Peptides against a protein of PDB entry 4Z63. Designs and how they scored, part 242

Target 1, 334 residues: chain A of PDB entry 4Z63
Amino acid sequence: LCLGMNDLTGNIPEDLFHLKRLNLLGIQENRLSGSLSREIRNLSSLVRLDVSWNLFSGEIPDVFDELPQLKFFLGQTNGFIGGIPKSLANSPSLNLLNLRNNSLSGRLMLNCTAMIALNSLDLGTNRFNGRLPENLPDCKRLKNVNLARNTFHGQVPESFKNFESLSYFSLSNSSLANISSALGILQHCKNLTTLVLTLNFHGEALPDDSSLHFEKLKVLVVANCRLTGSMPRWLSSSNELQLLDLSWNRLTGAIPSWIGDFKALFYLDLSNNSFTGEIPKSLTKLESLTSRNISVNEPSPDFPFFMKRNESARALQYNQIFGFPPTIELGHNN

## One batch from the design tools (peptide; made by RFdiffusion4, then SolubleMPNN)

Design b2_p24_6_s2 (from b2_p24_6, 8 letters changed)
Fold by OpenDDE base, seed 1:
Structure b2_p24_6_s2 (fold): chain B 334 residues (1-334), chain A 24 residues (1-24)
Amino acid sequence: as target 1 above (334 residues)
Amino acid sequence: DYSFLEHLNAVISTGSSYVSSVEL
């Protein structure tokens, strides 16, 4: 049953929960309000539940133990409060959980040992506090993780060295500290292609350790951190780099010539830094800016990227990194 | 396999150009 993209109001009719053979319930992009009914438990054949972009409030009901076929739960952009229900945090069937842009709070706890099918987790823009859950690497299929815009004080856990499934990771604006430790840990994530760390590490030094290596890194975003230092030499070994944003830092020195050697680099933002010297001539030879046929067949993270063009502007949502126009921003340097 | 396109909800802010995965 798909009723998305309407102007439906009120609660879900209780009689809808009598549909025991229902595999898909999509009621997204409406004005549905009130609590999400516990009677969802009666939808025992449910594979996909989409309640996103509504006005739901209260706690998410703890009924996911009665939904053994549930693979997809989309609840982004609602008013949900409380924590992740225990039955949801233990779901062995769940592949994708999206609860972005809610009011969920407390410590983030997932039973990753039970969540054997979880491949995508979007909990961005919530009120989770405490530390990053150290057991996330135990979610052996978890590829996509958005935890951005939460209050995860402290450092990236050492256990994330073992996060072999991790491909897309966002921790933007999560009050993280120690960028040197974070990069030193995350370099061990052999499948990491997308790393977004914007609005963390305030005033720290960007490490220039040549021992750091991100072999499969395609997207690196570490903007608006007030980072000091220079363009990091270790980044030159990330031959698959497609998007680099280091804007709104305090980086100094020259832009190195190797920045133009990235054959796939179509988006470069180094604006609002303190870079000096000449623009490398190699930047004028970026094949990605001259070739219209960038094969966009690369896997995307399940979480949105937000580009903010200035501190006062509204962030524009792009469903794909490749939705960004080919860009070189070097403005507001010395 | 989730395509790169299906999963990336990128929000571009119009003021100062930085990419985030966070709705600012």
Scores: peptide ipSAE 0.028, ipTM 0.689, DockQ to the pose 0.261; fails the geometry check
Fold by OpenDDE base, seed 5:
Structure b2_p24_6_s2 (fold): chain B 334 residues (1-334), chain A 24 residues (1-24)
Amino acid sequence: as target 1 above (334 residues)
Amino acid sequence: DYSFLEHLNAVISTGSSYVSSVEL
């Protein structure tokens, strides 16, 4: 049953929960309000539940133990409060959990040893606090993780060295500290292609450790951290780099010539730093800026990217990295 | 002037423009 993209108001009719053979319930992009009924437990055949973009409030009901076939739960952009229900945090069937842009709070706890199918987790823009869950690497299929805009104080856990499934990771604006430790840990994530760390590490030094290596890194964004230092030499070994944003830092020195050796680099933002010297001539030879044929077949994060061109501009969402226009931004380097 | 990610964060927070159908 798909009823998304309407002007539906009020609550879900209770009789809807008698549909024991229902595999898909999509009621997204409406004005549905109140609590999400506990009677969703009666939908024992449910594979997909989409309640996103509504006015739901209260706690998410702890009934997911009665939904043994549930693979997809989308609840983004609601008013949900409380934590992740215990039954949801233990779901062995769940592949995707999206609860972005809610009011969920407390410590983030997932039973990753039980969540054997979890591949995508979006909990961005909530009120989670405390430390990052040390056991996230125990979610052996977890590829996409957005935890941006929470209050995860402290450092990236050492356990994340073992996060072999991790491909796309966003921790932007999460009160993280110790960029040297974070990069030193995350370099061990052999499948990591996208790393987003903006609005963390305030005033720290960007490490220039030649022992750091990100083999599969395609997207690195560490903007608006007030980072000191220079362009890091270790980044030159990330030959697959497509997008680099280091804007709004305090980086100094020359822009190195190796920045133009990235054949796939189509987006570069080094603006609002203190770089000096000449623009490397190698930047004028970037094939990705001259060729319009960006290969669309590359894996993109499940979480979207957003670009704001100016303070008054509407947010542009990009679900794919290739949605970005080819850009070189080197402005405001005085 | 906002960085790419200041805006990512702003849009995540506002819930604007998020596509509901992300397939795994």
Scores: peptide ipSAE 0.027, ipTM 0.533, DockQ to the pose 0.048; fails the geometry check
Fold by OpenDDE base, seed 4:
Structure b2_p24_6_s2 (fold): chain B 334 residues (1-334), chain A 24 residues (1-24)
Amino acid sequence: as target 1 above (334 residues)
Amino acid sequence: DYSFLEHLNAVISTGSSYVSSVEL
């Protein structure tokens, strides 16, 4: 049953929960309100539940042990409060959990040893607090992780050295500290292609440790951290780099010539720093900016990127990294 | 004025639902 993108109001009719053969319930993009009924437990054949973009409130019901076929739970943009229910945090069937833009709170706890199928986790823009869960690497299929806009004080856990499945990671605006430790840990994530760390590490030094290496790094965003230091030499070894944003920091020194050696680099923002010297002539040789037909048929993350040009601008959705316009921003360096 | 990527929220939605707006 798909009833998304309507103006439906009120609660879900109780009789709907008698549909024991229902595999898909989509009621997204409505004005449905109140608590999400615990009677969802009666939908024992449910594979996909989409309640996103509604006015649901209260706690998410602890009934996911009665949903053994549930692979997809989408609840983004609601008013859910409390924690992740124990049965949801232990779901062996769940592939995707999206609860972004809610009011979920407390310590984030997932039983990753039970969540054997989890490949995508979006908990961005919630009220989770405490530390990052040390056991996230035990989610052996977890590829995509958005934990942005939570309050995860402290450092990236040492256990994340073992996060082999991790490909796309956003921790933007999560009150993280110790960028040197974070990068030193995350370099061991051999499948990491996208790393977003914007609005963390306030006033720290960007490490220029030549031992740092991100083999598969395509997207690095570390904007608005007030980071000190220079362009990091270790980044020159990330030959697959496509997008670099280090804007709104306090980086100094020259922009190095090796920045033009990135064959796939189509977006560069170094604006609002304190870079000095000449613009490297090598930037004019970036193949991505000169050749019309770089069909970068690279697997984009299975998630949209949202880019906001300024504080007042509407966020633009890009379903693929390749949707970003080719850009070189070097403005406001003095 | 924030740079274009300052508010890049990688919103993870695998395969079936591309509709994840990060309300910034």
Scores: peptide ipSAE 0.024, ipTM 0.634, DockQ to the pose 0.073; fails the geometry check
Fold by OpenDDE base, seed 2:
Structure b2_p24_6_s2 (fold): chain B 334 residues (1-334), chain A 24 residues (1-24)
Amino acid sequence: as target 1 above (334 residues)
Amino acid sequence: DYSFLEHLNAVISTGSSYVSSVEL
């Protein structure tokens, strides 16, 4: 049943929950309000539940133990409060959980040993507090993780050295500290291709440790951290780099010539730093900027990127990294 | 003026109906 993208108001009619053979319920992009009914438990055949972009409030009902086939739960952009229900945090069937842009709070707790099918987790823009959950690496299929815009205090857990499934990770604006520890841990994530750490590590030094190595790193975003230091030499070994944003830091020194050796680098933002010297001639030879047809069918992260050109502009959403125009931003390096 | 990626919320699932079914 697909009723999305209407002006439906009120609550879901209780009679809808009598549809025991319903595999898909999509009621997204409406004005549905009130609590999400506990009677969703009656939808025992449900594979996909999309209640996103509504006015739902209250706690998410703890009925997911009665939904043994549920693979996709989309609840982003609602007014949900409380925590992740215990039955949801223990769901063995769930592949994708999206609860971004809610009012969920407390400690983030997932039983990753039970969540054997979880591959995508979006909990961005919530009110989770405390530390990052140390047991996230126990979610052995978890590839995509957005925890941005929560209040996680402290450091990246040491356990994340074992986060082998992690491919796409955003922790932007989550009050993280110790960038040296974070990078030292996350370099062990052998499948990590996308790392977003914007608005963390305020005023720290960007580590220039030659022992750091990110083998599969394609996207690195560490903007607006007020980071000190220079362009890190360890980054030169990330030969697959496609997007680099280090803008709005306090980085100094020259832009190194090796930045032009990144054959796939199509987006570079080093703006609003304190870089000095000449622009490397190698940047003018980036094949990715000259070749129109970067048809790199590379697996895009399941998460969109948002481009905000200025503080007043609306963020442009790009569903694919390759949706970004080829860009070199070197402005405001004075 | 905040840079482009300051607002890079890696939003794993955008609500737009184009669920690229990652064929698991």
Scores: peptide ipSAE 0.025, ipTM 0.578, DockQ to the pose 0.036; fails the geometry check

Design b2_p24_6_s3 (from b2_p24_6, 7 letters changed)
Fold by OpenDDE base, seed 3:
Structure b2_p24_6_s3 (fold): chain B 334 residues (1-334), chain A 24 residues (1-24)
Amino acid sequence: as target 1 above (334 residues)
Amino acid sequence: DYSFLEHLNANISTGSSYVSSVEL
């Protein structure tokens, strides 16, 4: 049943929950309000539940033990409060959980040992507090993780050295500290292609440790951290780099010529730093900026990217990194 | 004044579309 993208109001009719053969319920992009009914438990054949972009409120019902086939739960952009229900946090069938842009709170706890199928987790823009859950690496299939815009004080857990499944990771604006430790840990994530750490590590030094290595790194975003230091030499070994944003830091020194050696680099923002010297001539030789046909058919994270063209403009959503226009931004340096 | 990318990054990070008119 697909009822998305309408102007439906009120609550879901209770009779809808009698549809025991229903595999897909999509009611996204409506004005549905009230609590999400616990009678969803009656939808025992449900594979996909999409309630995103509504006005749902209250706690998410703890009925996911009665949904043994549920693979996709999309509840982003609602008013859900409380925590992740215990049955949801223990779901062995769930592949994707998206609860971005809600009011979920408390400590983030997932039983990763039970969540054997979890591939994508988007909990960005919530009110989770405490520390990052140390057991996330136990989610052996978890590739996409957005935990941005929560209040995860402290450091990246040491256990994340073992997060082999991790490919796309966003922790932006999560009150994280110790960038040196974070990078030192996350470099062990051999499948990590996208790392977004914007609005953390305020005023720390960007490590220039040549021992750091991110083999598969394609997207590095560490903007607006007020980071000190220079362009990190360890980044020069990330030959697959496509997008680099280090804007709105306090980085100094010259922009190194090796930035122009990134054949796939189509988006570079070093703006609003304290870089000095000449613009490397190698930047004018970036093949990605000269050839229109970069068919970068690479997987993007399941979490969207957003671009504001200007301060007054609404952010444009990009579901794929490749949707970004080829850009070199070096403005507002000294 | 957040640069073009700071907003990209904030939105990359938060995944929240400004199109969301969810008044909480």
Scores: peptide ipSAE 0.033, ipTM 0.571, DockQ to the pose 0.058; fails the geometry check
Fold by OpenDDE base, seed 5:
Structure b2_p24_6_s3 (fold): chain B 334 residues (1-334), chain A 24 residues (1-24)
Amino acid sequence: as target 1 above (334 residues)
Amino acid sequence: DYSFLEHLNANISTGSSYVSSVEL
């Protein structure tokens, strides 16, 4: 049953929960309000539940142990409060959990040893606090992780060296510290293609350690951190780099010529830094800027990107990085 | 998706920007 993209109001009719053979319930993009009913437990055949973009409030009901076939739960952009229900945090069937842009709070607790099917986790823009959960690498299929805009004080856990499934990771604006430790840990994530760390590490030095290596890195975003240092030499070994944003930092020195050797680099933002010297002539040889066909067939993260024009502007949401125009931004340097 | 590009074009200010996964 798909009733998304309407102006439906009020609660879900209770009689809907008598539909024991229902595999898909989509009621997204409405004005549905109140609490999400516990009677969703009666939907024992449910594979997909989409309640996103509504006015739901209260706690998410702890009934996911009665939903053994549930693979997809989408609840983004609601007013949900409390934590992740215990039954949801232990779901062996769940492949995708999206609860972005809610009011969820407390410590993030997931039983990753039970969540054997979890592939995508989006908990961005919530009120989670404490430390990053050290057991996330125990979610052996977890590929996409958005934890941005929460309050995860401290450092990236050492356990994330073992996060082999991790491909897309965002921790933007999460009160993280120690960029040297974070990069030193995350380099061990051999499948990591997208790393977003914007609005963390305030005033730290960007490490120029030649031992750092990100083999499969395609997207690196570390903007608005007030980072000091220079263009890091270790980045030159990331031959698959497609998008680099180091804007709004305090980086100094010359832009190195090796930045033009990235054949796939179509978006470069080094603006609002303290770079000096000449623009490398190698930038004029970027094949991605001269070739009309950017291959759209590359894996995109499940979480959205937001581009903010000026500090005062509203961020624009992008579901695909390849939707970005080919860009070189070097403005506001010395 | 032309709608996405149109929305991009409408909001491509000449100002410097940064990319994030954060709703700002």
Scores: peptide ipSAE 0.024, ipTM 0.650, DockQ to the pose 0.300; fails the geometry check
Fold by OpenDDE base, seed 2:
Structure b2_p24_6_s3 (fold): chain B 334 residues (1-334), chain A 24 residues (1-24)
Amino acid sequence: as target 1 above (334 residues)
Amino acid sequence: DYSFLEHLNANISTGSSYVSSVEL
């Protein structure tokens, strides 16, 4: 049953939850309000639940133990409060959880040993506090993780060295500290292709340790951190790099010539730094900018990207990285 | 619904930007 993209108002009629054979309920993009009914438990055949883009409030009901077939739960852009219900945090069937842009709070806790099917987790733009959950690497299929815009004080957990399934990771604007430790840990994530760390590590030094290596890194975004240092030499070994944003930092020194050796690099933003010297001639030879026929195999995170042009501008949402125009931004350097 | 192309065109026109995964 798909009733999305209408102007439906009020609560979900309780009689709808009598549909015991329903595999898909999509009621997204409406004006539905009130609490999400506990009677969702009656939908025992449910595989997909989409309640996103509504006016739902209250706590998410703790009924997911009665939904053994549920693979997809989409609840982004609502007014949900409280924590993740215990039955949801223990769901063995769940593949995708999206609760982005809610008012969820407390410590983030997931029973990753029970969540054996979890592949995608979007909890961005909530009110989670405390530390990052150390047991996230126990979610052995978890590839996509957005935890951006929460208040995860402290450092990236040492356990994330074992996060082999991790491919797309965003921690933007999460009050993280110690970029040296974070990069030193995350380099061990062998499948990591997309790393977004914008608005963290305030005023720290970007590490230039030549022992750092990100083998499969395609997208690196570490913007607006006020980072000091120079262009990191370790990045030159990330031969698959497609997008680099280090804008709005305090980076100094020359832009190195190896930046033009990235065959797949189509987006480069080094703007609003303190770089000096000449623009490398190798940048004029970037194959991605000169060849019309480069099929860039784009990394496909389940979370959107946002581009913000200045501190006062609204961020523009991009669902795909190829949505970024081929760009070289070197403006506002000295 | 701003088409992907409309978002792209809007973004070409107005200077330096930083990327995030957060609704800023």
Scores: peptide ipSAE 0.033, ipTM 0.643, DockQ to the pose 0.306; fails the geometry check
Fold by OpenDDE base, seed 4:
Parts: C-alpha cells; structure tokens; sequence
Structure b2_p24_6_s3 (fold): chain B 334 residues (1-334), chain A 24 residues (1-24)
C-alpha cells in the first residue's frame, strides 16, 4: 500500500493494521500526526515501512520482534522521541534504518551481533548523546553510517580499526575531538570511500603524518573545523580522490602541485583558509575538468550531502555526489 | 563550455561553500 506524497492528516486508521499480508506500507510525505501505533505489530508480513516526512511524535513502538520480515524502516523527518526500541536494536532482518531528523535521545545502543543484515544506518540530526557505540564494527554488513549532528563527545573508538564493512561515514557536527586519533583509526577501514567530518575537531592541527594512508578514499570533507597546519602529504597517496573539501579552516602554506595529479578529482574546495603562494599550474591538468566522459563510479551513500554557500546561505541538498558541479574553490585565502 | 580559467574565476566570485551531511 503506497499513499505517499499526499496531504493525508490524522492517524493511520486502525483497520489498516488488519492487513496481515501487507508487505509494503508507504505513507511518507504526508501530514500524519500522533504516535505511531503499536498495532503495526499486526503487520507480520511487512518488509518495508516508510513513515518518513510526517508529523509523527512520541516514542517508536517496541514491536519489531513481531515483524520478522522487516528489511526497510524509513522514519526520517518526524518528531520521534526516546531511544531506538529494543526490538528494533536487535532486529536480525533489518537492512536499512533511516531515522534522520528526529528528536531521538539518550545513548545510542544497537545490538550489532543480532543485527546481522544491517547495511545502512542513518541517525543524523538527532539528540543522541554520550560516546560513539564501540560495537558498531560488530554490524558485519554495515556499509553506510550517518551519525552527523548528534552529540557524541570524545574520540572515535579504537574498535573502528576493525570496521571492514564501512564505506560511507559521516560524523559531521557531532562534537568529536582528536582528529589525529580519528584519522589514525579510520585509515584501517579498507572499504572507506566517503569520510565526512565537517564541524568537529575545533582548532586542532590537521595531521601531516606520512604513515597515514586511505587506499580507497574518494570523498574527504573536513570543512569548518578551524584546523591548523598545511595540506597533508598523506592525502597525495589517495589516487581515487574525487571530492576534497577542506574549506573554512586555518590551513597555511602553499597548495602543493600534486593536487593536480588526481585524475578523478572534480570538486576541490580549499576556500577560506590561509594558503599562500601561487595557484599550482598542475590544476590545469585535472582530467575531470578537461574530459567530457569521466565515468565516475559513484560512491553512493544513502545519506544526503548538503552544500552551503556562505555561512548565511541555504544549504542545497544532493542525494548523490555526482550532483555536484565540477568545482575549484580557492577563494578567501589571505 | 566554460574554460578552466573561466570556471575558476566564476567559483572565486561565487563565494565560499562547504559540504556536509548535516541538514542546515
């Protein structure tokens, strides 16, 4: 049953929960309000539940133990409060959980040992607090993780050295500290292609440790951290780099010539730093700007990207990195 | 088709942007 993209109001009719053979319930992009009914438990054949972009409030009901076929739960952009229900945090069937842009709170706890099918987790823009869950690497299929805009004080856990499934990771604006430790840990994530760390590590030094290596890194975003230091030499070994944003930092020194050696680099933002010297002539050799047919194999995170022009500008949402225009930003380097 | 130089000049003039995964 798909009723998305309407102006439906009120609650879900209780009689809808008598549909025991229902595999898909999509009611997204409506004005549905109140609590999400516990009677969802009666939908024992449910594979996909989409309640996103509504006015739902209250706690998410703890009924997911009665939904053994549930693979997809989309609840982004609602007013949900409380924690992740225990039955949801233990779901062996769940492949995708999206609860972005809610009011979920408390310590983030997932039973990753039970969540054997979890591939995508979007909990961005919530009120989770405490530390990052050390057991996330136990989610052996977890590829996509958005935890941005939560309050995860402290450092990236050492256990994330073992996060082999991790491909797309965002921790933007999550009150993280110790960028040197974070990069030193995350370099061990062999499948990591997208790393977004914007609005963390305030005023720290960007490490220039030549031992750092990100083999498969395609997207690095570490904007608006007030980071000190220079362009990191270790980044020159990330030959697959497609997007680099280090804007709104306090980086100094010259822009190195090796920045033009990245064959796939189509987006470069080094603006609002303190870089000096000449613009490298090697930037004119960027194949991405000269050739029409770069078949970029897309890193496709399930979370959106937001581009903000200026501190006061509205953010533009991009569901795919390929939506970004080819860009070189070097402005405001005084 | 903007030349590299035209594209660079256009970007310098359009002001600074940054990328995030955060709803702003």
Amino acid sequence: as target 1 above (334 residues)
Amino acid sequence: DYSFLEHLNANISTGSSYVSSVEL
Scores: peptide ipSAE 0.026, ipTM 0.598, DockQ to the pose 0.483; fails the geometry check

